# Peptides against a protein of PDB entry 7AE7, part 87

Target 1, 321 residues: chain A of PDB entry 7AE7
Amino acid sequence: KVYKDLREFLEVLEQEGQLIRVKEEVNPEPDIAAAGRAAANLGKNQPAVFFEKIKGYKYSVVTNVHGSWQNHALMLGLDKNTSTKDQFYELNRRWDKFPVPPNVVKREAAPCKENVIDKDINLFEILPLYRINEQDGGFYISKASVVTADPEYPDDFNKLNVGTYRIQVKDRDRVGIQALAMHDIAVQLEKAEAENKPLPIAITIGNNPLVTFMASTPVGYNQNEYEFVGALQDGVPMDIVKSDLYDHLYVPAGSEVVLEGHIIPRVRTVEGPFGEFPGSYSGARLQCEVKIDRITHRTNPIFENLYLGIPWTEIDYLMAL

## One batch from the design tools (peptide; aimed at target 1 N122 G138)

Design b2_p30_7 (made by RFdiffusion4)
Pose (drawn by RFdiffusion4):
Structure b2_p30_7 (pose): chain A 313 residues (1-149, 158-321), chain P 30 residues (1-30)
Amino acid sequence: KVYKDLREFLEVLEQEGQLIRVKEEVNPEPDIAAAGRAAANLGKNQPAVFFEKIKGYKYSVVTNVHGSWQNHALMLGLDKNTSTKDQFYELNRRWDKFPVPPNVVKREAAPCKENVIDKDINLFEILPLYRINEQDGGFYISKASVVTANKLNVGTYRIQVKDRDRVGIQALAMHDIAVQLEKAEAENKPLPIAITIGNNPLVTFMASTPVGYNQNEYEFVGALQDGVPMDIVKSDLYDHLYVPAGSEVVLEGHIIPRVRTVEGPFGEFPGSYSGARLQCEVKIDRITHRTNPIFENLYLGIPWTEIDYLMAL
Amino acid sequence: SPFIEEHEEKIGPADPEKTAALVKKIEDFP
């Protein structure tokens, strides 16, 4: 099976006993992070945890979506009990199908274009943002796929919420931004960027794939789907930016020129906190989202947690 | 940020007994 969006994958997970629904209202901190750690601590057949009600927020959160070999196998469309070695072989075989060009769809057909917010941008009205770890510098978006501009790149970068319409980003960790970053800051021009949240599991998996192999990213997702192309749609504001047609939330924005502010600290996959450093800020100019969006976020702590599964094979 | 601090104050802190009950519920899943 191939998943057009996060919601089809969550349906499969629930049918397979790999998704827990928390119906009672929970507080943003520390409840969501504590549940994410506990789900990771179950050791075997760790499920995704779906929080339907978060105090003070309108929408729902899902966590630990990739955090088990069962979830990982279901992401690949295999039986949930497929061994880790067999999943490795299946990924090795599909790796060679690269490239599979994506299908570009019309705006009216992309579920991520159902709702538009073009003014008075407020991330909190859409995303139930919370603190992942006690010493984090702020509320984080820890599982976004970021699109920048065959020269289109998709990657995962931690995003700290700074204001209702502003986030932080480590721009010098996106090694295609940094030739356009010099030109843009030298000329005081903004650099367009897209932040996608709540994606097809293979899109997130591709976004965590090593940068050393300069692939075409979306064309790699079609390879992981064993030759089935993925659907992408053009962003509202920037014609050279394409986002997954099924994303739950799309934040279209730009990197603010000549602005450096304190970002962090935040958790890193080796199990420790990073330090606080001066990093770039991104201004959100537009939000498009599916009706009743789902905030797919990720808990990160002492290994093994979900990030290890996203990096393993 | 001041924006986050305002939202933390408005929502208020979590109840420790309810947090523990939630963790237990997750642990009873197997």

Design b2_p30_7_s1 (made by RFdiffusion4, then SolubleMPNN; from b2_p30_7, 12 letters changed)
Fold by OpenDDE base, seed 4:
Structure b2_p30_7_s1 (fold): chain B 321 residues (1-321), chain A 30 residues (1-30)
Amino acid sequence: as target 1 above (321 residues)
Amino acid sequence: SKVEEELRKKIGPADPERTKKLVEKILNFP
């Protein structure tokens, strides 16, 4: 099975008994984090948790999507009971198919383009934002696939980077992003900032699970994560579409939400604290700031976000493969 | 932030009993 989007994957998770649907209204805090913790603490077959109704918000949240070996097997289109060993074998077999170039679809064919917001941007109207941990310094988008390009080589598709970075919501149309020196985005940002230019960015939320997986997987600077997604789909290309603001940035066609904007050059603002693990907070740091200039989203967008907690949580599964 | 304060006002206080029931529902998931 190959998935076009998050929704197709959530359907399979539900069919396979790997998704809990919460139909009753919840408080964003602490209910989402408490539920994610409970799911992770099941110790085996940890399900995704899908919240249909969140008090104060219009849209839904899903967490713990990659939260188990069963969910990882299903992500690869395997039987949910496929052993970890066989999952690794299949992953490695498919990895050797790189590169599998994506299909570029027309804007009209991309579900992520169903709705557009280009004025009066308010992230809180689109994303049911909540604290993942009680002591978090703000609301985090922790499971976004962030698209950037090399500003010296914007048309070099091999230098297009799709990465996962810690994103703190700062205002209605502002987010902080943690671009560490070990991240490919930091190289691209350094080049932009050297010329005092904005770095174009697309922050994509709620993707095909293999996009999220590859965005969390280190690859070479001259390797495109979408071409690995096609490899991990056993040679089936994924669908991408041009961003609305930038011809050189491509986003997953099926993204639930796309935040298009730019990293403001040579600006640093306080980001954090963030609870990376229960009882361990990364300190507040000066990090980059993104202005959101345009949002595209599916109708009734699903906010996919991480649950963070004690190992083995979703983040540990994402890093273990 | 002002946005967070407005949001907190809109959402209101947490409901510990709801949270407990939700956790119990998940822990009893088959």
Scores: peptide ipSAE 0.581, ipTM 0.944, DockQ to the pose 0.816
OpenDDE base, seeds 1, 2, 3, 5: peptide ipSAE 0.550, 0.560, 0.570, 0.561; ipTM 0.938, 0.940, 0.941, 0.941

Design b2_p30_7_s2 (made by RFdiffusion4, then SolubleMPNN; from b2_p30_7, 14 letters changed)
Fold by OpenDDE base, seed 4:
Structure b2_p30_7_s2 (fold): chain B 321 residues (1-321), chain A 30 residues (1-30)
Amino acid sequence: as target 1 above (321 residues)
Amino acid sequence: SKYEEELRKKIGPADEERVKALVEKILNYP
């Protein structure tokens, strides 16, 4: 099975008994984190948790989407009971199919383009933001696939980077992003900042689960994560669409939410603290700031967010291969 | 931020009974 979007994957997770649907209204805090923790603590067959109704918000949240070996098998379109060994074998077999170039779809064919917000941007109207940990210094978008390009080679598709970075919401239209020196985005940002130019960015939320997986998987600077997604789809291309603001940025056609904007050059603002593990916080740091200039989103967008806690959580499953 | 504080006030306090019931629901998931 190949998934066009998060919704198709959530449907399969639900059919396979790997998704808990919470239909009752919850508080964003601490209910979402408590539920994610409970799901992770099952030790096996850890399901995704889908919250249909969140007090104070219009839209839904899903967490723990990659939270088990069963969910990982299903992501690969395998039987949920496929052994970790066989999953690894199949992943490696498919990896050798790289590159599988994505299909560029028309704007009108991309579900992520169903709705547009280009004025009076307010992230809290689109995303049911919550603290993952009680002591978090703010609201985090922890499972976004962030798209950037090399500003010296913007038309080089092989240098298009799709990565996962810690993103703290700073204001209605501002987010902080943790771009560490080991990340490909940091190389691209350094080039932009050398010229005191903004770095174009698209922050994509709620994707095809293989996009999220590849955004969390280190690849070469001259390798495109979308071409690996096609490889991991056993040679089926994924669908991408041009961003609205930038000709050189492409986003997953099925993204639930796309935040288009720019990293403000040579600006650093306080980010954190963030709880990476229970009782363990990364210190507050000066990090980059993104201005959000445009949002595109699906109707009734699902906010996919990471649950962070004691291993093994979904982050450990995303990084374990 | 002021907005986060206003949002927290709008949402109100946690419901401990709801949280317990939610956790129990998940822990008892088959």
Scores: peptide ipSAE 0.527, ipTM 0.926, DockQ to the pose 0.819
OpenDDE base, seeds 1, 2, 3, 5: peptide ipSAE 0.494, 0.521, 0.525, 0.519; ipTM 0.920, 0.930, 0.929, 0.929

Design b2_p30_7_s3 (made by RFdiffusion4, then SolubleMPNN; from b2_p30_7, 10 letters changed)
Fold by OpenDDE base, seed 3:
Structure b2_p30_7_s3 (fold): chain B 321 residues (1-321), chain A 30 residues (1-30)
Amino acid sequence: as target 1 above (321 residues)
Amino acid sequence: SAFEEELRKKIGPADPAKTQALVDKILAFP
């Protein structure tokens, strides 16, 4: 089976008994993080947790989507009881199909374009933001697929990068992003900052589960993550759409939320602390700042976010293959 | 931030008993 978006995957997780639907209103803190910890601590068959109602917010949250080997099997469109060994063999077999170029769909065919916000941007109206850890210095978007390009080669689709980075919400229309020197985004940012230019960015939230998987998987600088998604879909192309602000940035057509903007050149602001593990916090750091200039989103967008805790958690499953 | 203060006022304190009931519901997952 191939999924067009997060919603199709969540439907399958629910049908397969790998999703807990929480229909009662929850407090964003600490209930979401507490629930994520409980789900991760089941040791096996760890379900996604879907929160329909969050106090103070309009929209839903889902966490622990990649939080088990069963969820990974289902992501690959396999039986949920497929062994880790057989999942690995199938993943490798499909990997050899790279590259599988994506389909570029029209704007009118892309669910991520259903709604537009281009003025009075407020991230808190779109995303049910919460602390993942009690001592977090703010609200984090931890499961976004971030799209950037090489500013020297903006039309080279092979240099289009889709990566996962820690993002702290700084204001209604500002986020901090952790771009480490080992990340492809850091190379692209260095080129932009050398000329004192903004780096165009699209932060995509709530994607096809294979997009999230590939955004968390290191690939070569001249390899496109969307072409691997097509390979992992057993040769079925994924659907992408042009961003609204940038001709050279393409986003998953099915994204729940797309934050379009730019990294402000040569600006660094305080990010953190963030609890990577229980009792282990990254110190406060100076990180890049993104201005959000436009939001597109699906009607009733689902905020997909990570649960982070003691291994093995969702992040360990995303990084293990 | 001023926004976080407004949000905290809007949401109010959590109920530890409700949080525990939610955790227990998840731990009972088969």
Scores: peptide ipSAE 0.615, ipTM 0.944, DockQ to the pose 0.769
OpenDDE base, seeds 1, 2, 4, 5: peptide ipSAE 0.581, 0.600, 0.613, 0.595; ipTM 0.938, 0.942, 0.943, 0.941

Design b2_p30_7_s4 (made by RFdiffusion4, then SolubleMPNN; from b2_p30_7, 17 letters changed)
Fold by OpenDDE base, seed 4:
Structure b2_p30_7_s4 (fold): chain B 321 residues (1-321), chain A 30 residues (1-30)
Amino acid sequence: as target 1 above (321 residues)
Amino acid sequence: SKTEEELRKEIGPADEERVKKLVEKILNYK
């Protein structure tokens, strides 16, 4: 099976008994993190946890979407009981199908374009933000697929980067992003900053699970993650759509939320602390700042976010493949 | 725009009993 979006995947997870639906209203803190920990600590068959109602917010949250080998099997469209060995075999078999170019859909056909916010942007109105860990320095978007391009080669689709980076909410329309030197985004940012130019960015939230997987998987600088998604879909192209602000940026057509903006050149602001593991916090660092200029989102957008905790958590599964 | 402080005030304190029940629900799911 191939998934068009997060919603189709969540439906399958629920059908397969790999999703817990929490219908009762919860507090964003500590309830979401507590539930994520509990789910991760099951040791096997760890389900996604979907929160329908969050106090103080309008929309829902889902966590632990990639939180088990069963969820990974289902992501690949395999039986949930497919062995890790067979999952790797199938992954490798499909990897050889690269490249599978994505299908560019019209704006009108893209679910991520159902709603637009281009003024009075407030991230808290769209995302049920919460602390993943009690001592986190702020609210994090930890499972976004971030789209950037090479500013010297903006029309080179092979240099389009889709990566996962730690994002801290800084203000209603500002986020900090951790662009480490080892990340492709850092190369692109360096080029933009050399010219004192903004780097165009699209931060996409709540995607096709293979997009999230590939955004977390290192690929070559001249390889497009969307073309790997098509390969991992066994040769079925994924659907992408042009961003609203930038002709050279493409986002998953089915994204729940798309934050379009720019990295402000040569500006660094404090980010962190962030709890990567229980009792282990990354120190505060000076990181890049993104101005959000436009939001597009599905009606009743689902905020997909990562829970970080003791291995094996969702991040460990994402990194293990 | 709601500040973080305003949002926290609106949400109120944690409900430990609710959290406990939620965790128990998850732990007993499978």
Scores: peptide ipSAE 0.495, ipTM 0.907, DockQ to the pose 0.679
OpenDDE base, seeds 1, 2, 3, 5: peptide ipSAE 0.442, 0.442, 0.452, 0.491; ipTM 0.893, 0.889, 0.893, 0.906

Design b2_p30_8 (made by RFdiffusion4)
Pose (drawn by RFdiffusion4):
Structure b2_p30_8 (pose): chain A 313 residues (1-149, 158-321), chain P 30 residues (1-30)
Amino acid sequence: KVYKDLREFLEVLEQEGQLIRVKEEVNPEPDIAAAGRAAANLGKNQPAVFFEKIKGYKYSVVTNVHGSWQNHALMLGLDKNTSTKDQFYELNRRWDKFPVPPNVVKREAAPCKENVIDKDINLFEILPLYRINEQDGGFYISKASVVTANKLNVGTYRIQVKDRDRVGIQALAMHDIAVQLEKAEAENKPLPIAITIGNNPLVTFMASTPVGYNQNEYEFVGALQDGVPMDIVKSDLYDHLYVPAGSEVVLEGHIIPRVRTVEGPFGEFPGSYSGARLQCEVKIDRITHRTNPIFENLYLGIPWTEIDYLMAL
Amino acid sequence: TEEEEFEKEIEENLERLRKIREEVEEKLEE
């Protein structure tokens, strides 16, 4: 099976006993992060946890979506009990199907274009943002796929919420931004960027894939789907930016020129906090989202947690 | 020191974010 969006994958997870629904209202901190750690601590058949009610927020949160070999196998469309070695072989075989060009769809057909917010941008009205770890510098978006511009790139970068319509980003960790970053800051011009949240599991998996192999990213997702192309749609504001047609939330924005502010600290996959450093800020100019969006976020702590599964094979 | 300045700015960011979250909650109650 191939998943057009996060919601089809969550349906499969729930049918397979790999998704737990938390119906009672929970507080943002530390409840969501504590549940994410506990789900990771179950050791075997760790499920995704779906929080339907978060105090003070309108929408829902899902965590630990990739955080088990069962979830990982279901992401690949295999039986949930497929051994880790056999998943490795299946990924190795599909790796060679690269490239599979994506299908570009019209705006009216992309579920991520159901709702538009073009003014008075407020991330908190859409995403139930919360603190992941006690010493984090702020509320983080820890599982976004970021699109920048065959020269289109998709990657995962931790995003700290700074204001209703502003976030932080480590721009010098996106090694295609950095030639356009010099030109843009030298000329005081903004650099367009797209932040996608709540995606097809293979899109997130591709976004965590090593940068050393300069692939075409979306064309790699079609390879992981064993030859089935993925659907992408042009962003509202920037014609050279394409986002997954099924994303739950799309934040279209730009990197603010000549602005460096304190970002962090935040958790890193080796199990420790990073330090606080001066990083770039991104202004959100537009939000498009699916009706009743789902905030797919990720808990990070002492290994093994979901990030290890996203990096393993 | 530079470390104390960064700590202060982090605290201020957390206070701002909590205030925004409370205002979103009050608006939803209306």

Design b2_p30_8_s1 (made by RFdiffusion4, then SolubleMPNN; from b2_p30_8, 15 letters changed)
Fold by OpenDDE base, seed 4:
Structure b2_p30_8_s1 (fold): chain B 321 residues (1-321), chain A 30 residues (1-30)
Amino acid sequence: as target 1 above (321 residues)
Amino acid sequence: SEAERFAAEIAKRREKLEKIKKEVEEKLKK
């Protein structure tokens, strides 16, 4: 089984009893976090939690999509009861199929292009933003697959980076991004900032679960995460589409929301704090800022966000591999 | 201190974003 988008995966999760659908209107705070904790307390078979109605917002939220070994097995198109050992075996087997180049689809064929916002951008109109932790310094987008390229080699597809970074909402059309020195994005940003140029960026939300997985998986600087997605799909290419603003950036065709913009060169603003684990917060620090210039999104976009449940967080499952 | 400056900026931003959030909520009610 291969998934084109988040929605196909959520359908399978629901069919397999690995998704709880909350149909009642919830308060984004504290109900999303509370429901996630409740789901985590169900034991090892932690389901995704889909919130259909969120007070004060138009659209839905899903959390804990990668929050169990069952969900991980299903992500790989395996039986949900596939042992961890067999999942690792299969992952490693498929990994050796790299590279599997993606299919570039036409704009008209890409669900992420159904709607466009290019003026009066307000993230709160598109994303049901909430604090994951009560003490968070703001609203975070914690499960985005961020697309950047090497500004020196923009046409080198092998240097196209798809990574997961901590993103804090700063304004209607601005987000902070935590680009640490160990991240490929930091290398690319350094090159752009050396020339005082913006770094083009596409922040993609609500993707094919293997895209999200690969965005959280370290790969070589000259390796494209999309080509690994194809490998992990057992040789089936994933679908990507050209970004609207940049010829050299490609986004997953099925993304729920795509935020296109640029990292502002040589600007640093305070970011944080953020609770990465219950009771543990990363300190506030100066981080990069992104100006969002264009949004494309599916009709009724689903905001996929990270759940930080105990005992195992969704991050733990994403990094356990 | 730097920490105090950050705290003040965070608080100011939080207030701003809560206002934006409320504006969106009010628009949705109309």
Scores: peptide ipSAE 0.509, ipTM 0.920, DockQ to the pose 0.841
OpenDDE base, seeds 1, 2, 3, 5: peptide ipSAE 0.499, 0.506, 0.479, 0.487; ipTM 0.916, 0.919, 0.904, 0.909; seed 3 fails the geometry check

Design b2_p30_8_s2 (made by RFdiffusion4, then SolubleMPNN; from b2_p30_8, 19 letters changed)
Fold by OpenDDE base, seed 3:
Structure b2_p30_8_s2 (fold): chain B 321 residues (1-321), chain A 30 residues (1-30)
Amino acid sequence: as target 1 above (321 residues)
Amino acid sequence: SAEEEMKRLIEERKKKLEEELKKVEEELKK
């Protein structure tokens, strides 16, 4: 089984009893976090939690999509009861198929292009934003696949980076991004800032689960995460589409939301704190700021966000394989 | 209306965000 988008995966999760649908209206705080904790307390077979209605917002939230070994098995198109060992062996077998180049689809064929916002951008109208942790310094987008390129080699597809970064909402059309020195994006940003140029960026939300997995998995600077997604799909290419603003950036064709913009050169603003681990908060820092210039999104976009809680975080599962 | 309530809630959340960011900024200056 190969998934084109988040929606196909959520359908399978629901069919397999690995998704709880919350149909009643909830408060974004504290109900989303509370329900996530409750789901985590059900044991090792932690389901995804899909919130259909959120007070004050138009659209849905899903959390804990990668929050169990069963969900990971299903992500690989395996039986949900596949052992961790067998998942590991299958993952490694497929990994050797790298590279599997993606299919570049036309704009008209890409679901992420169904709607466009290019003026009066307001992230709060598109994303049901909430505090993941009670003591967070703001609203975070914690499960985005962020696309950037090497500004010196923008046409080198092998240097196209798809990564996961801590992203804090800063304004209606601005987000802070934590680009650590160990991340490939930091190399790219350094090159742009050396010339006082913006770094083009596409922040993609609600993706094919293997895209999210690969965005959280370190690969070589000259290796493209999309080509690994194809490998992990056992040789089936994933679908990507050119971004609207940049010819050199490609996004997953099935993304729920795509935030296109640029990192503002040589600007640093306050970001944090964020509870990355239960009972532990990363300190506040001065971090990069992204201006959002254009949004494309599917009709009724689903906001996929990370679950953080005790005893296991979703991050633990994403990093375990 | 439901739309007006939604707009109000969005602005309240935005205001809360701004207040929290300001607190964090002041902490970084210490």
Scores: peptide ipSAE 0.204, ipTM 0.741, DockQ to the pose 0.060
OpenDDE base, seeds 1, 2, 4, 5: peptide ipSAE 0.076, 0.016, 0.020, 0.058; ipTM 0.587, 0.414, 0.507, 0.561; seed 1 fails the geometry check

Design b2_p30_8_s3 (made by RFdiffusion4, then SolubleMPNN; from b2_p30_8, 12 letters changed)
Fold by OpenDDE base, seed 5:
Structure b2_p30_8_s3 (fold): chain B 321 residues (1-321), chain A 30 residues (1-30)
Amino acid sequence: as target 1 above (321 residues)
Amino acid sequence: SEAEEFEKLIEERRKKLEEIKEEVAKKLEE
């Protein structure tokens, strides 16, 4: 089984008993986190949790999408009871199929382009933002696949980077991004900042689960994560589309939300704190800031966000494979 | 101190974003 988007995966999760649907209206805080913890307490078969109605917001939230070995098996199109060993074996087998180039689809064929916001941008109108942890310094977008390119080689598709970074909402149209030196985005940002130029960026939310997986998986600087997604789809190419603002940035065609903008050169603002694990917070630091210039989104976009809870965080599963 | 400055900035931002969140909620009720 190959998934075109998050929605197809959520359907399979639900069919396999790996998704809990919360139909009643919930308060973003503390109900989302509380429900996530409750789901985690159901045992080893931790389901995704889909919140249909969020008080004060128009759209839905899903969390813990990658939050179990069963969900990982299903992501690979395997039986949900596939052992971790067999999952690793299958991952390794498929990894050898790299590269599998993606299909570039036309704008009109990309679900992520169904709606456009290019003025009066307010992230809170599109994303049901909430604090993941009580002591968080703000609202985080913690499960985005961030697309950037090498400013020196913008047309080199092999240098296109898709990564997962901690993103804090700073304003209606501003986010902070944690671009650490170990990240490929930091190399690209350094090149842009050396010339005092903005770095083009597309922050994609609610993707094909293998995109999210690969965005969280370190690869070589000259290796494209989308070509690994195709490999992990057992040789089936994924669909990508050009960003609206930048011809050299490609986003997943099925993304629920795409935030297009730029990292402001040589600007640093306070970011954090954030609880990456229960009782463990990364301190406040000066980090780079992104201006959001355009949003595209699917009709009724689903905000996929990270579950952080006990005993296992979703990050533990994303990093374990 | 830098820490005190950060805490101030964080709190100011928190208040601003809560106001934005509330504005969005009000618009949905209209």
Scores: peptide ipSAE 0.537, ipTM 0.925, DockQ to the pose 0.853
OpenDDE base, seeds 1, 2, 3, 4: peptide ipSAE 0.536, 0.533, 0.536, 0.536; ipTM 0.924, 0.923, 0.924, 0.924

Design b2_p30_8_s4 (made by RFdiffusion4, then SolubleMPNN; from b2_p30_8, 14 letters changed)
Fold by OpenDDE base, seed 5:
Structure b2_p30_8_s4 (fold): chain B 321 residues (1-321), chain A 30 residues (1-30)
Amino acid sequence: as target 1 above (321 residues)
Amino acid sequence: SLEEQFQAEIEERKARLKKELEEVAEKLKK
């Protein structure tokens, strides 16, 4: 089975008993994090947790989408009881199908374009933001697939990067991004900053689970993550759409929310602390700052965010394959 | 202290939510 978007995957998770739906109104804190911990403690078959109603917010949150081997099996369109070994075997088999070029769809055909916010941007109106960990220095977007391009080769699709980075909300239209030197985005940012130019960026939230998986998987700088998604879909191309602000940035057509903007050149602001692992916090650091210039989103967008729980965090599953 | 009260409330909410989720998860497996 291939998924067009997060919603199709969530439907399968629910059908397979791998999603818990919380229908009652919850507090953003501490209930969301508490539920994630509870889900992690349900044994080997950790479900996703979908919160339909969050106090003070209009939209929903889903956590722990990749939080189990069962969920990973289902992501690959396999039986939920497929062994880890067989999942790896299938992953490797499909990996050899690279590249599978994506389909570029028209703007009108892309669900992520259903709604547009281009003025008076307020991230709190579109995302039910909460502290993931009690000691977090702020609100984090921890499961976004961030799209950037090489500023020297903007039209080279092979240099289009889709990665996962720690993103702290700094203001209504500002986020901090942790672009480490080892990340492809850091190479691209360095090139932009050398010219004192902004780096175009699209922060995509709530994607096809294989997009999220590939965004967390290191690939070569000249390899496009979308072409791997097609490979992991067993040769079925994924759908992408051109960003609204930039001709050279493409986002998943089915993204729940797309934050389009730019990394401000040579600006660094305090980011953190963040609890990357239970009981361990990374210190506050000076990190890059993104200005959000435009938001596109699906109607009733789902905010997919990471859960960082014990014993295994969701990120452990994302990195284990 | 206010901090102790807050922590106690968090733990109570965690325990409640854990129980609710376990009950729902058990229902979904049937």
Scores: peptide ipSAE 0.012, ipTM 0.329, DockQ to the pose 0.031
OpenDDE base, seeds 1, 2, 3, 4: peptide ipSAE 0.005, 0.005, 0.007, 0.000; ipTM 0.311, 0.321, 0.334, 0.275; seed 4 fails the geometry check

